# Ledger of designs, part 82: peptides against a protein of PDB entry 4Y8H

Target 1, 222 residues: chain A of PDB entry 4Y8H
Amino acid sequence: TTIVGVKFNNGVVIAADTRSTQGPIVADKNCAKLHRISPKIWCAGAGTAADTEAVTQLIGSNIELHSLYTSREPRVVSALQMLKQHLFKYQGHIGAYLIVAGVDPTGSHLFSIHAHGSTDVGYYLSLGSGSLAAMAVLESHWKQDLTKEEAIKLASDAIQAGIWNDLGSGSNVDVCVMEIGKDAEYLRNYLTPNVREEKQKSYKFPRGTTAVLKESIVNICD

## One batch from the design tools (peptide; made by RFdiffusion4, then SolubleMPNN)

Design b2_p24_3_s2 (from b2_p24_3, 15 letters changed)
Fold by OpenDDE base, seed 5:
Structure b2_p24_3_s2 (fold): chain B 222 residues (1-222), chain A 24 residues (1-24)
Amino acid sequence: as target 1 above (222 residues)
Amino acid sequence: GPSTHVLSEEERAARAAILAALEA
């Protein structure tokens, strides 16, 4: 998995690859890793697929109830706190690693949460087995006052770095843009860089070429 | 960091026991 978040001048962008695994095999080539907590608060998840989905749904439901009760738009920090408390309670046994982002009346926000409940804040973040590849791109190209378009480009480039360099990442790029004063823009399969090309019929390898005996996906935690 | 994965049946069963204990 490669997931990222990038703040820009008027909001925040999150992005994710779409590979999920089951042991050494690809379970889903087009897994949706972006989850809606509320209309303007989204997260990207890595870890146990069922856990990321379940925890975001749980917090999303509670945030909705809170919003209805208070007649106020939900805040990203409220979602963060609820996630943090829940994950801490289960001491890391809920395998959810999240980048949480959104816009609310206090502005745009970007956080990360690890399974044991620790949190981080930044202008750009990456998580997942492809985190290092993504961070190399982010560190190289992030700057203050990014435009929306620049932020989308940067986020998608970072995800593609994970897709190309991390065995745990693959297939497509999903994006969600949360701009202040606008509805969230969920861009499912924003990029599909690995669309199957025509299979090469046959290639005679040079003498001395070592055959690949097996291919496996190794799930490495970052 | 973690990859996105689906638990095996054995892993799921083991996890369920742990989570149940933490909820008690």
Scores: peptide ipSAE 0.384, ipTM 0.872, DockQ to the pose 0.761; fails the geometry check
Fold by OpenDDE base, seed 1:
Structure b2_p24_3_s2 (fold): chain B 222 residues (1-222), chain A 24 residues (1-24)
Amino acid sequence: as target 1 above (222 residues)
Amino acid sequence: GPSTHVLSEEERAARAAILAALEA
């Protein structure tokens, strides 16, 4: 997985690849790793797929109820706190690693949270097995006062770096843009790079190695 | 960092037991 968040002058963008795995097997080539907590608060998830989805849905439901009760737009920091408390309660056994981002009446926000409930803040963040590849791009090209378009490009370039360099990342780039004063823009499959399988360098397999002629990725998602 | 993965049935069962113990 490669997930990133990038702040820009008037909001925040998050992006993700679309590969899921089961051990050494690609489970899904086009899984959705961007989840809506509220209309203007989204997260990107890595880790146990079921946990990332379940925890974001739970917090999303609670945030919605809280918003209805208070008649206030939900705050990103409130969602972060709820996630933190929940994950801490389960002492890292809920395998959710999240980039949480959004816009609220206090502005634009970008956070990360790990399975034990630790949190980070930054103008750009990456998580997942492809995080180092993504961070190399982010650190090289991030600047203050990015435009929306520059931020989308930077985020997508960072995800592509993960796709190309991380075995746990692959296929497509999903993007969600949260701009102040606007509705969130969820761009499913914003990029569908034909990641040509890097020509397997003809590893001369030692004599006796069965040539794997074709690897078929079977979607085992029941 | 972690990749997005699906747990095996055995892993899910083990996790469920731990989570149940933490909720008690």
Scores: peptide ipSAE 0.387, ipTM 0.871, DockQ to the pose 0.854
Fold by OpenDDE base, seed 3:
Structure b2_p24_3_s2 (fold): chain B 222 residues (1-222), chain A 24 residues (1-24)
Amino acid sequence: as target 1 above (222 residues)
Amino acid sequence: GPSTHVLSEEERAARAAILAALEA
């Protein structure tokens, strides 16, 4: 997984790849890793697929109830606190690693949270097995006062770095843009760089090539 | 960092036991 968040001049963007795995096997080529907590608060998840989905849905429900009770738009820090308390309760056994971002009446926010409940803050963040590849791009190209378009490109480029360099990342790029004063813009499959080309009409192999009929991936490391 | 993964049946069972213990 490669997930990123990038703040820009008037909001925040998050992005993710779309690979899920089961051991050495690609389980889903187009897994959705961006989750809506509230209309203007979204997160990107890495870790146990079921946990990332379940915890974000739970907090989303609680945030909705809290918003109704207080008659206020939900705040990103409220969602973060609820996530933090929940994950801490389970002592890291809920395998959810999240980049949490959004806009609220206090502005735009970008946080990360680890499975044991620790949180970080930054102008740009990356998590997942592809985090290092993504961070190399972010560190090289992030600057203050990014435009929306620059932030989307930067986030997308960072995800693609993960896709190309991390075995745990792959396929497509999903993006969610949260700009102050606007509705969130969820861009499912914003990029699909790995669309398989049409099958060749003629499969000519170099002389001496042995045809591979079947392939299997097996873990040989003990 | 972690990849996004689906648990095996064995892993799910082990996790369920741990979570149940934490909730008790």
Scores: peptide ipSAE 0.389, ipTM 0.873, DockQ to the pose 0.801
Fold by OpenDDE base, seed 2:
Structure b2_p24_3_s2 (fold): chain B 222 residues (1-222), chain A 24 residues (1-24)
Amino acid sequence: as target 1 above (222 residues)
Amino acid sequence: GPSTHVLSEEERAARAAILAALEA
């Protein structure tokens, strides 16, 4: 998995790859790792697929109730606190690693949270097995006062770095843009860089070459 | 960091037992 978050001048963008695995097997080539907590608060998840989905749904439900009760738009820090408390309660046994981002009346926010409940804050973040590849791109190209378009490009480039350099990452790039004063923009399969080409009907190989019958990527990192 | 993975039935059962113990 490669997930990233990038703050820009008027909001925040998160992005993710779409590979899930089961041991050495690619379980899903196009899994959704971006989850809606509330209309303007989204997260990207790594770890146990079921846990990332379940915990974000749980907190999303509680945030909705809280918002209704208080008659206030939900805050990212409230979602973060609920996630933190829940994950801490289970001492890391809920395998959810999240980048949490959004916009609220206090502005735009970007956080990360680990399975044991620790949290970080930053202008750009990466998590997952492809985190280092993504961070190399982010560190090289992040700057203050990014435009929306620059942030989307930076985030997507960082995800692609993970896709190309991390065996645990693959396939497509999903993006969610949360801009102040606007609805969230969820861009499912924003990039599909690995679309299968049409099978070659005929190819003449030079003498002395061996035909490649199959190529596969296997996750061997356990 | 972690990859996004699906648990085996055995792993799921083991985790469920731990979570149940923590909730008790």
Scores: peptide ipSAE 0.379, ipTM 0.871, DockQ to the pose 0.821

Design b2_p24_3_s3 (from b2_p24_3, 15 letters changed)
Fold by OpenDDE base, seed 1:
Structure b2_p24_3_s3 (fold): chain B 222 residues (1-222), chain A 24 residues (1-24)
Amino acid sequence: as target 1 above (222 residues)
Amino acid sequence: GPSTHLLSEEERAAREAILEALER
């Protein structure tokens, strides 16, 4: 698994690969790892789409209830807290992890959580077995005041680095863009790169725009 | 989208954590 988050000038992008593996076996080449908590709050994580969707639905329902009760839009920190408490309380000894990101009235947010209780905040994050390769790209090319397009490219390139350097990561790249003042844009299979050589010794950040080979767009409204 | 019951070790651990937490 390779999951990343990247903040940009007006929002946040999360991205993930779509490979699911068991040991050396590629079990699923197109597993969805991005999940909606609320229209403008998404997470990326490990596990199956069904399992992760179940937890996100639970948290989403609670957030909706809280939103109705307080008459305010859902907050990313609320989702973070609920997820953290839920995972830690019952399974804090397990090394589960998520990236949680979104936009709310307080701005754009990017967090990671581990089931054992730790949380991280940053302008860019990577988790998973391919996270080292992804982080190398992020650290090399992240800058302040990224545009949406630059952030999407950076996130996608980071995922691709994971794909090319980690056997546990592969196949396609999914992206979700959460921009302040706009609907979330879920780009399923934003990239569908062909099979490349694994364990590349070096990765060079691609120049220009990344070609979109396959795209499915879902607009998420309030 | 597609999903599978076969997971990497990290995904398996995460799955188990999620499932157990949801049952409580």
Scores: peptide ipSAE 0.020, ipTM 0.390, DockQ to the pose 0.195
Fold by OpenDDE base, seed 2:
Structure b2_p24_3_s3 (fold): chain B 222 residues (1-222), chain A 24 residues (1-24)
Amino acid sequence: as target 1 above (222 residues)
Amino acid sequence: GPSTHLLSEEERAAREAILEALER
């Protein structure tokens, strides 16, 4: 699995590969890993797809109810909190890792949640078995004031890096764009790389891939 | 994320506010 999130000037993009594996076996070549929590809040799931779906559905239902009662648009931080609590409560039973992203009245947000309940905040994030390769791309090419198009490209390039460098990642790239003031745009199979041909293409990171920008991962759980 | 040195004061403040909210 490779999932990424990228903030841009007016919103956030999340992307995922579509490969599902059971051990060394590719179980599904077109598994959806992007899940809608609310119209403008989505998550990308890493780990057990079934767990991710179950969690996101539960949280989605609760958020919807809350939104109805409060007559307010759901907030990403609310979704994050609920997800975090749920994942923590069922620690050991739910092997889900999530990138949670969205837009709300307070702006655009991008978070990650680990199975043990830790959360990270960033302008770009990657999770999954292909996350290292993805992160290399993100770190190399992320800049401030990305346009929507640049963010989509960056996210998709990062996923592709994961696909090329990880057996657990592959097939297609799904993208969800959440832009402030707009409806979410879910781009199923945004890229359909012919994996068989591309796996032979060693994604040679251009030699100029800049060193690890020390992202201060603020572990919110400390 | 980018080095905190690359964050605008506004972005830093927003991040801190979010972190504080999450700690509650």
Scores: peptide ipSAE 0.009, ipTM 0.341, DockQ to the pose 0.029
Fold by OpenDDE base, seed 5:
Structure b2_p24_3_s3 (fold): chain B 222 residues (1-222), chain A 24 residues (1-24)
Amino acid sequence: as target 1 above (222 residues)
Amino acid sequence: GPSTHLLSEEERAAREAILEALER
């Protein structure tokens, strides 16, 4: 896994690879590691898409309730506190980690959480087995006052470095952009570097800014 | 049901931590 976060002049970007592996086996080449907590607060984490989605749904529901109760927009720090309390407070030596990022009335925020409960704050962060390669790119190219486009490129380049240098990372690059005063932009499969020409049905998801329409999370009980 | 994806050791650890937290 490689996950990154990058602050820019008016917001924050997070990005992740899409590989899921167990030992020598690639189980899924298109695993989603970016998850929505609220419309403007997202996280990147390790684990299966289903497990991380379940967590984000739980936290998201609680944040929504809190937002309704307080009549305030959700805050990134509230999401951070809830995640620390519910996910990592009792996990001991389990190597769970995530990046939490978003925008709220107090500005743009970027945090990381480790299994032992530590929290880091920074302008750029990298976690996962590919984090060293990603961090090398971030440290080399991060600067103050990045534009949105520069931040997306930097985050994507960092993920690609993880993909190329880490066997536990690979396949595609997902990106989520959270800019102050705008809707979040979730760019699923923003880059597909390993899409060999062969599979004709490369569903090129149009790089459409899918405006995250308020999809009501319908609990599809399968 | 969510397909049990084969996870890296790190991803497995993260999954276990998440599942443990959800069961609590």
Scores: peptide ipSAE 0.021, ipTM 0.391, DockQ to the pose 0.191; fails the geometry check
Fold by OpenDDE base, seed 4:
Structure b2_p24_3_s3 (fold): chain B 222 residues (1-222), chain A 24 residues (1-24)
Amino acid sequence: as target 1 above (222 residues)
Amino acid sequence: GPSTHLLSEEERAAREAILEALER
C-alpha cells in the first residue's frame, strides 16, 4: 500500500494505490483505499483493509450524527479525535493506519493516525509499504502555495513512486481533492499507470469523477 | 514524516497545540 496526502493553497488532496495483496498474491487490482467520512472529510486507509473500512464507517456515522445535532459542518479535528480514540482503544485488534484530510469552516487539514493512536500533522504525508519512495518524491518536490493541479500531480507522482518500488503497491491511482468552498472530487482510477496514458496536458478528470453531493446543513437558529 | 523544517514557528506551535489537544 501507498497512501499520500498533500496540502495545497486552497485545500488538500489525498491519493492511494489500488492494489490489495494477500501475501505474495495480488488479491484485488482495484481496491478502493480512499474512504468518505463526511462529504468534505476523507481518509486514505492502509493496513488491514477491512479494519480501515469498518473504522471509517463507524466514525462517519458518528460525525454525521454530531453534525446534525450541532447544526455545524463536520470538523476534521473531530473526525481525527474520534478515529484516534477508536484506534487507540482497540490497539492490537485493528491493524489500520490512516491519512485523514478535509476541509471545514476552519480551513484545510491533513493528519495521519497510526494504529496505536499516534497522530501527526503536516503539509505532506506518506504511509504504507511504499511510503519511503513516495516520501522521497514529496520531499523533493513539495513547496508552499501549491496549486490544486500541482498538488494532484505531486500526490500522483508520489503514489507512482511507491508503485514502482513496492510489490505491495500497484495497479491504479485514486485521488480525492477537497478544496475550500467546493464539493469534494473523488477521482477513481485517476491514473492507470499500466495504460500509457498519452500526456494529456489537461488534467481533465477522467470519466468516473464523482462529485460528493453537498450536504445542506440547515442551521436551525433557535 | 513531513519535514518539520518547512513549517513556520507559528505553524509548529499550532501543530503542537493540536496534537496536545488531541492527546487529552
Scores: peptide ipSAE 0.010, ipTM 0.371, DockQ to the pose 0.024; fails the geometry check

Design b2_p24_3_s4 (from b2_p24_3, 13 letters changed)
Fold by OpenDDE base, seed 2:
Structure b2_p24_3_s4 (fold): chain B 222 residues (1-222), chain A 24 residues (1-24)
Amino acid sequence: as target 1 above (222 residues)
Amino acid sequence: GPSTHLLSEEERAERQAILEELES
């Protein structure tokens, strides 16, 4: 998995790849990793697929109830706090690693949360097995005062870096844009790069040589 | 960091047992 978040001048964008695995097997080539907590608060998830979906739905339900009760738009920090408390209660046994982003009356926000409840804040973030590849792109190209279009491109480029360099990442790029004063824009399969498997060129190997058929560099970044 | 993965039936059962212990 490669998931990222990028703040821009008037909001925040999150993006994700669409590969899910079961051990060494690709389980789904088009897994949805972006989850709606509220209309303007979204998460990107890595870890146990069922856990990421379940926890975001649970917090989403609680946030909706809270919003109805207070007659206020939900705040990203409220969602973050609820997620933290829930994940902390289960001491990392809920395998949800999330980038939480959104817009609310206080502005745009971008956070990450790990399965044990620790949180980070930043202008750009990456999580998942492809996070290092993504972060290399983000660190190289992030700047202040990004436009919406620049942020979408940067996020997408970071996800693609994960897709190309991480075996746990693959297939498509999903994007969600949350701009202040606008509805969230969920862009399912924003990019569908046809990974043409390079046909292995038939090389005649000398007697006694072992052909390397496939090199997979697994960047195990926790 | 983690990859998005599906749990086996065994892993699900183990996790469920742990979660039940924590709720208790």
Scores: peptide ipSAE 0.364, ipTM 0.863, DockQ to the pose 0.759; fails the geometry check
Fold by OpenDDE base, seed 5:
Structure b2_p24_3_s4 (fold): chain B 222 residues (1-222), chain A 24 residues (1-24)
Amino acid sequence: as target 1 above (222 residues)
Amino acid sequence: GPSTHLLSEEERAERQAILEELES
């Protein structure tokens, strides 16, 4: 599986491949990897699909109740904290890791959570078996002030790179766009890459580890 | 960084905890 998140000038995009794997075999059924926590907060799940769904449903319910009680819009950081605590507490039983993203009154946000409880922040993130290939694409083409369309394309390209690297077979890409001031847009099967041998775009990936982690932390503190 | 002016005290505390963990 491959999941990615990309921030753009007015929001955030998350994307996932729709492959369902049962052991070494790719299952025929397309599985949705994107899950709604709240109307404007979504996550991309990697690992066991059932685990991801169960966790996100629980957190979603709690966030909704809290929002109703306080009459406040849900916050991405609240969802993040709840997910992190839950995954950490049950890490022995939950084989899921997530990219969490959304918009709230404080702006747009993009985070990742590992099953062991670690959290990361960035302008772009990738997780899963194809994450290295996806990250290579992201690092090569991400820039500040991406448009919505550029971000969708970048996220989709990154997922496709991950798919090609992992299985070399066609998988659909789901995308969710969360833009400030707008409703979330879920784009199911945004891309259906056909295994056409021909368009191997040779992405020459410059091998550069950019110190992106420090910039992301500073931007959250400011 | 993201504005915290609209956050409740609880939300600010959660945010701070996350930031501290990321910085450690």
Scores: peptide ipSAE 0.018, ipTM 0.396, DockQ to the pose 0.028; fails the geometry check
Fold by OpenDDE base, seed 4:
Structure b2_p24_3_s4 (fold): chain B 222 residues (1-222), chain A 24 residues (1-24)
Amino acid sequence: as target 1 above (222 residues)
Amino acid sequence: GPSTHLLSEEERAERQAILEELES
């Protein structure tokens, strides 16, 4: 299991290794998935699948209600706070860790939350069994002012590094792009785009030939 | 498991500011 988040110049990208759910690998109880909290706030969740889904759905519902009541776009920090409080309250009962990311009127944000409720902030993050391999890629290639395409590639490469570390083959990556001023773009079974990289190491990993499915998420509030 | 890495001074400052805001 590997989840990553990467900030870029105008937003944030999160990605998850979904091989346990969509690949030729036998599905297990532990998986990584992308979850929508609100149209422009998403989580990469890892750990027990049921726990991750339950937490994100609950917070999503609360965020939606709050947004509707206040007539304001949801804030990532609000989602973070609620998730943190929930995970902390149920420490030991929820085997989930999250990367929380999104865009709001205050900008783009990227956070992580551990199962016991601790939080972290960064321009790039990785969690899961493949997180060390993923982080090696991130640390090697992350730079300030990444483009959207560079960030997507970096996130995907990081996930693939994690997958390679665990299995030595295969690739199933979901990606969600949250760019300021745009609808969120959910890319299922994403393949890393060819991006122009200058003076950087190239990391090549086995990739599948699955089709990319795109979903656009719009605001539900005016 | 979670990945740990060293944050830049800027990232650390941002982290601290956000955490303080959330705890207030």
Scores: peptide ipSAE 0.023, ipTM 0.384, DockQ to the pose 0.059
Fold by OpenDDE base, seed 1:
Structure b2_p24_3_s4 (fold): chain B 222 residues (1-222), chain A 24 residues (1-24)
Amino acid sequence: as target 1 above (222 residues)
Amino acid sequence: GPSTHLLSEEERAERQAILEELES
């Protein structure tokens, strides 16, 4: 599994491979790794997909109630705190870690949460079994003031690097774009490679436009 | 950038090796 987050000039992108891995084995299952907490706050899950989904749904419900009660737009830091608290409380049986990202009235945000309770902040993050390969791509190509398109490409390339490093199997990539002042854009199956590629020792950032197979685009409103 | 202090020495070494390969 590989999940990444990338901040760009006006928002944040998260991406995930949709394969399920158990150790060295890639299960023949495509699972959604991106989860909506609120319309403009999403997370990418690594570890146990079922646990991630359950946790994010619970937090999403609580945030919604809080938002209604306070008449305030949900904040990414609120989601972060709630997720962190929940994961800490149940760390004994929940094997999930998350990248949490979104936009709110205070701007764009990108965080990670580890199952043991640690959090990180950055302009780009990667987690999962392919995180090192993904991070190598991110560190090599991330720059200040990325455009939305550049960020999407970078996130996708990082995911692909992670996939190739892990098992050399082509997997689907989901992407969610959260831009300030806009609806969230969920790009399901942004990449759907049909052919499994062999494990590559090195991954170079591709030049030009990558062929994209988009299955669906969903705009999420406030 | 992300904090690298949470990574083990092994993970840091692996990351560095990947970076070096990408830059070659």
Scores: peptide ipSAE 0.007, ipTM 0.313, DockQ to the pose 0.021

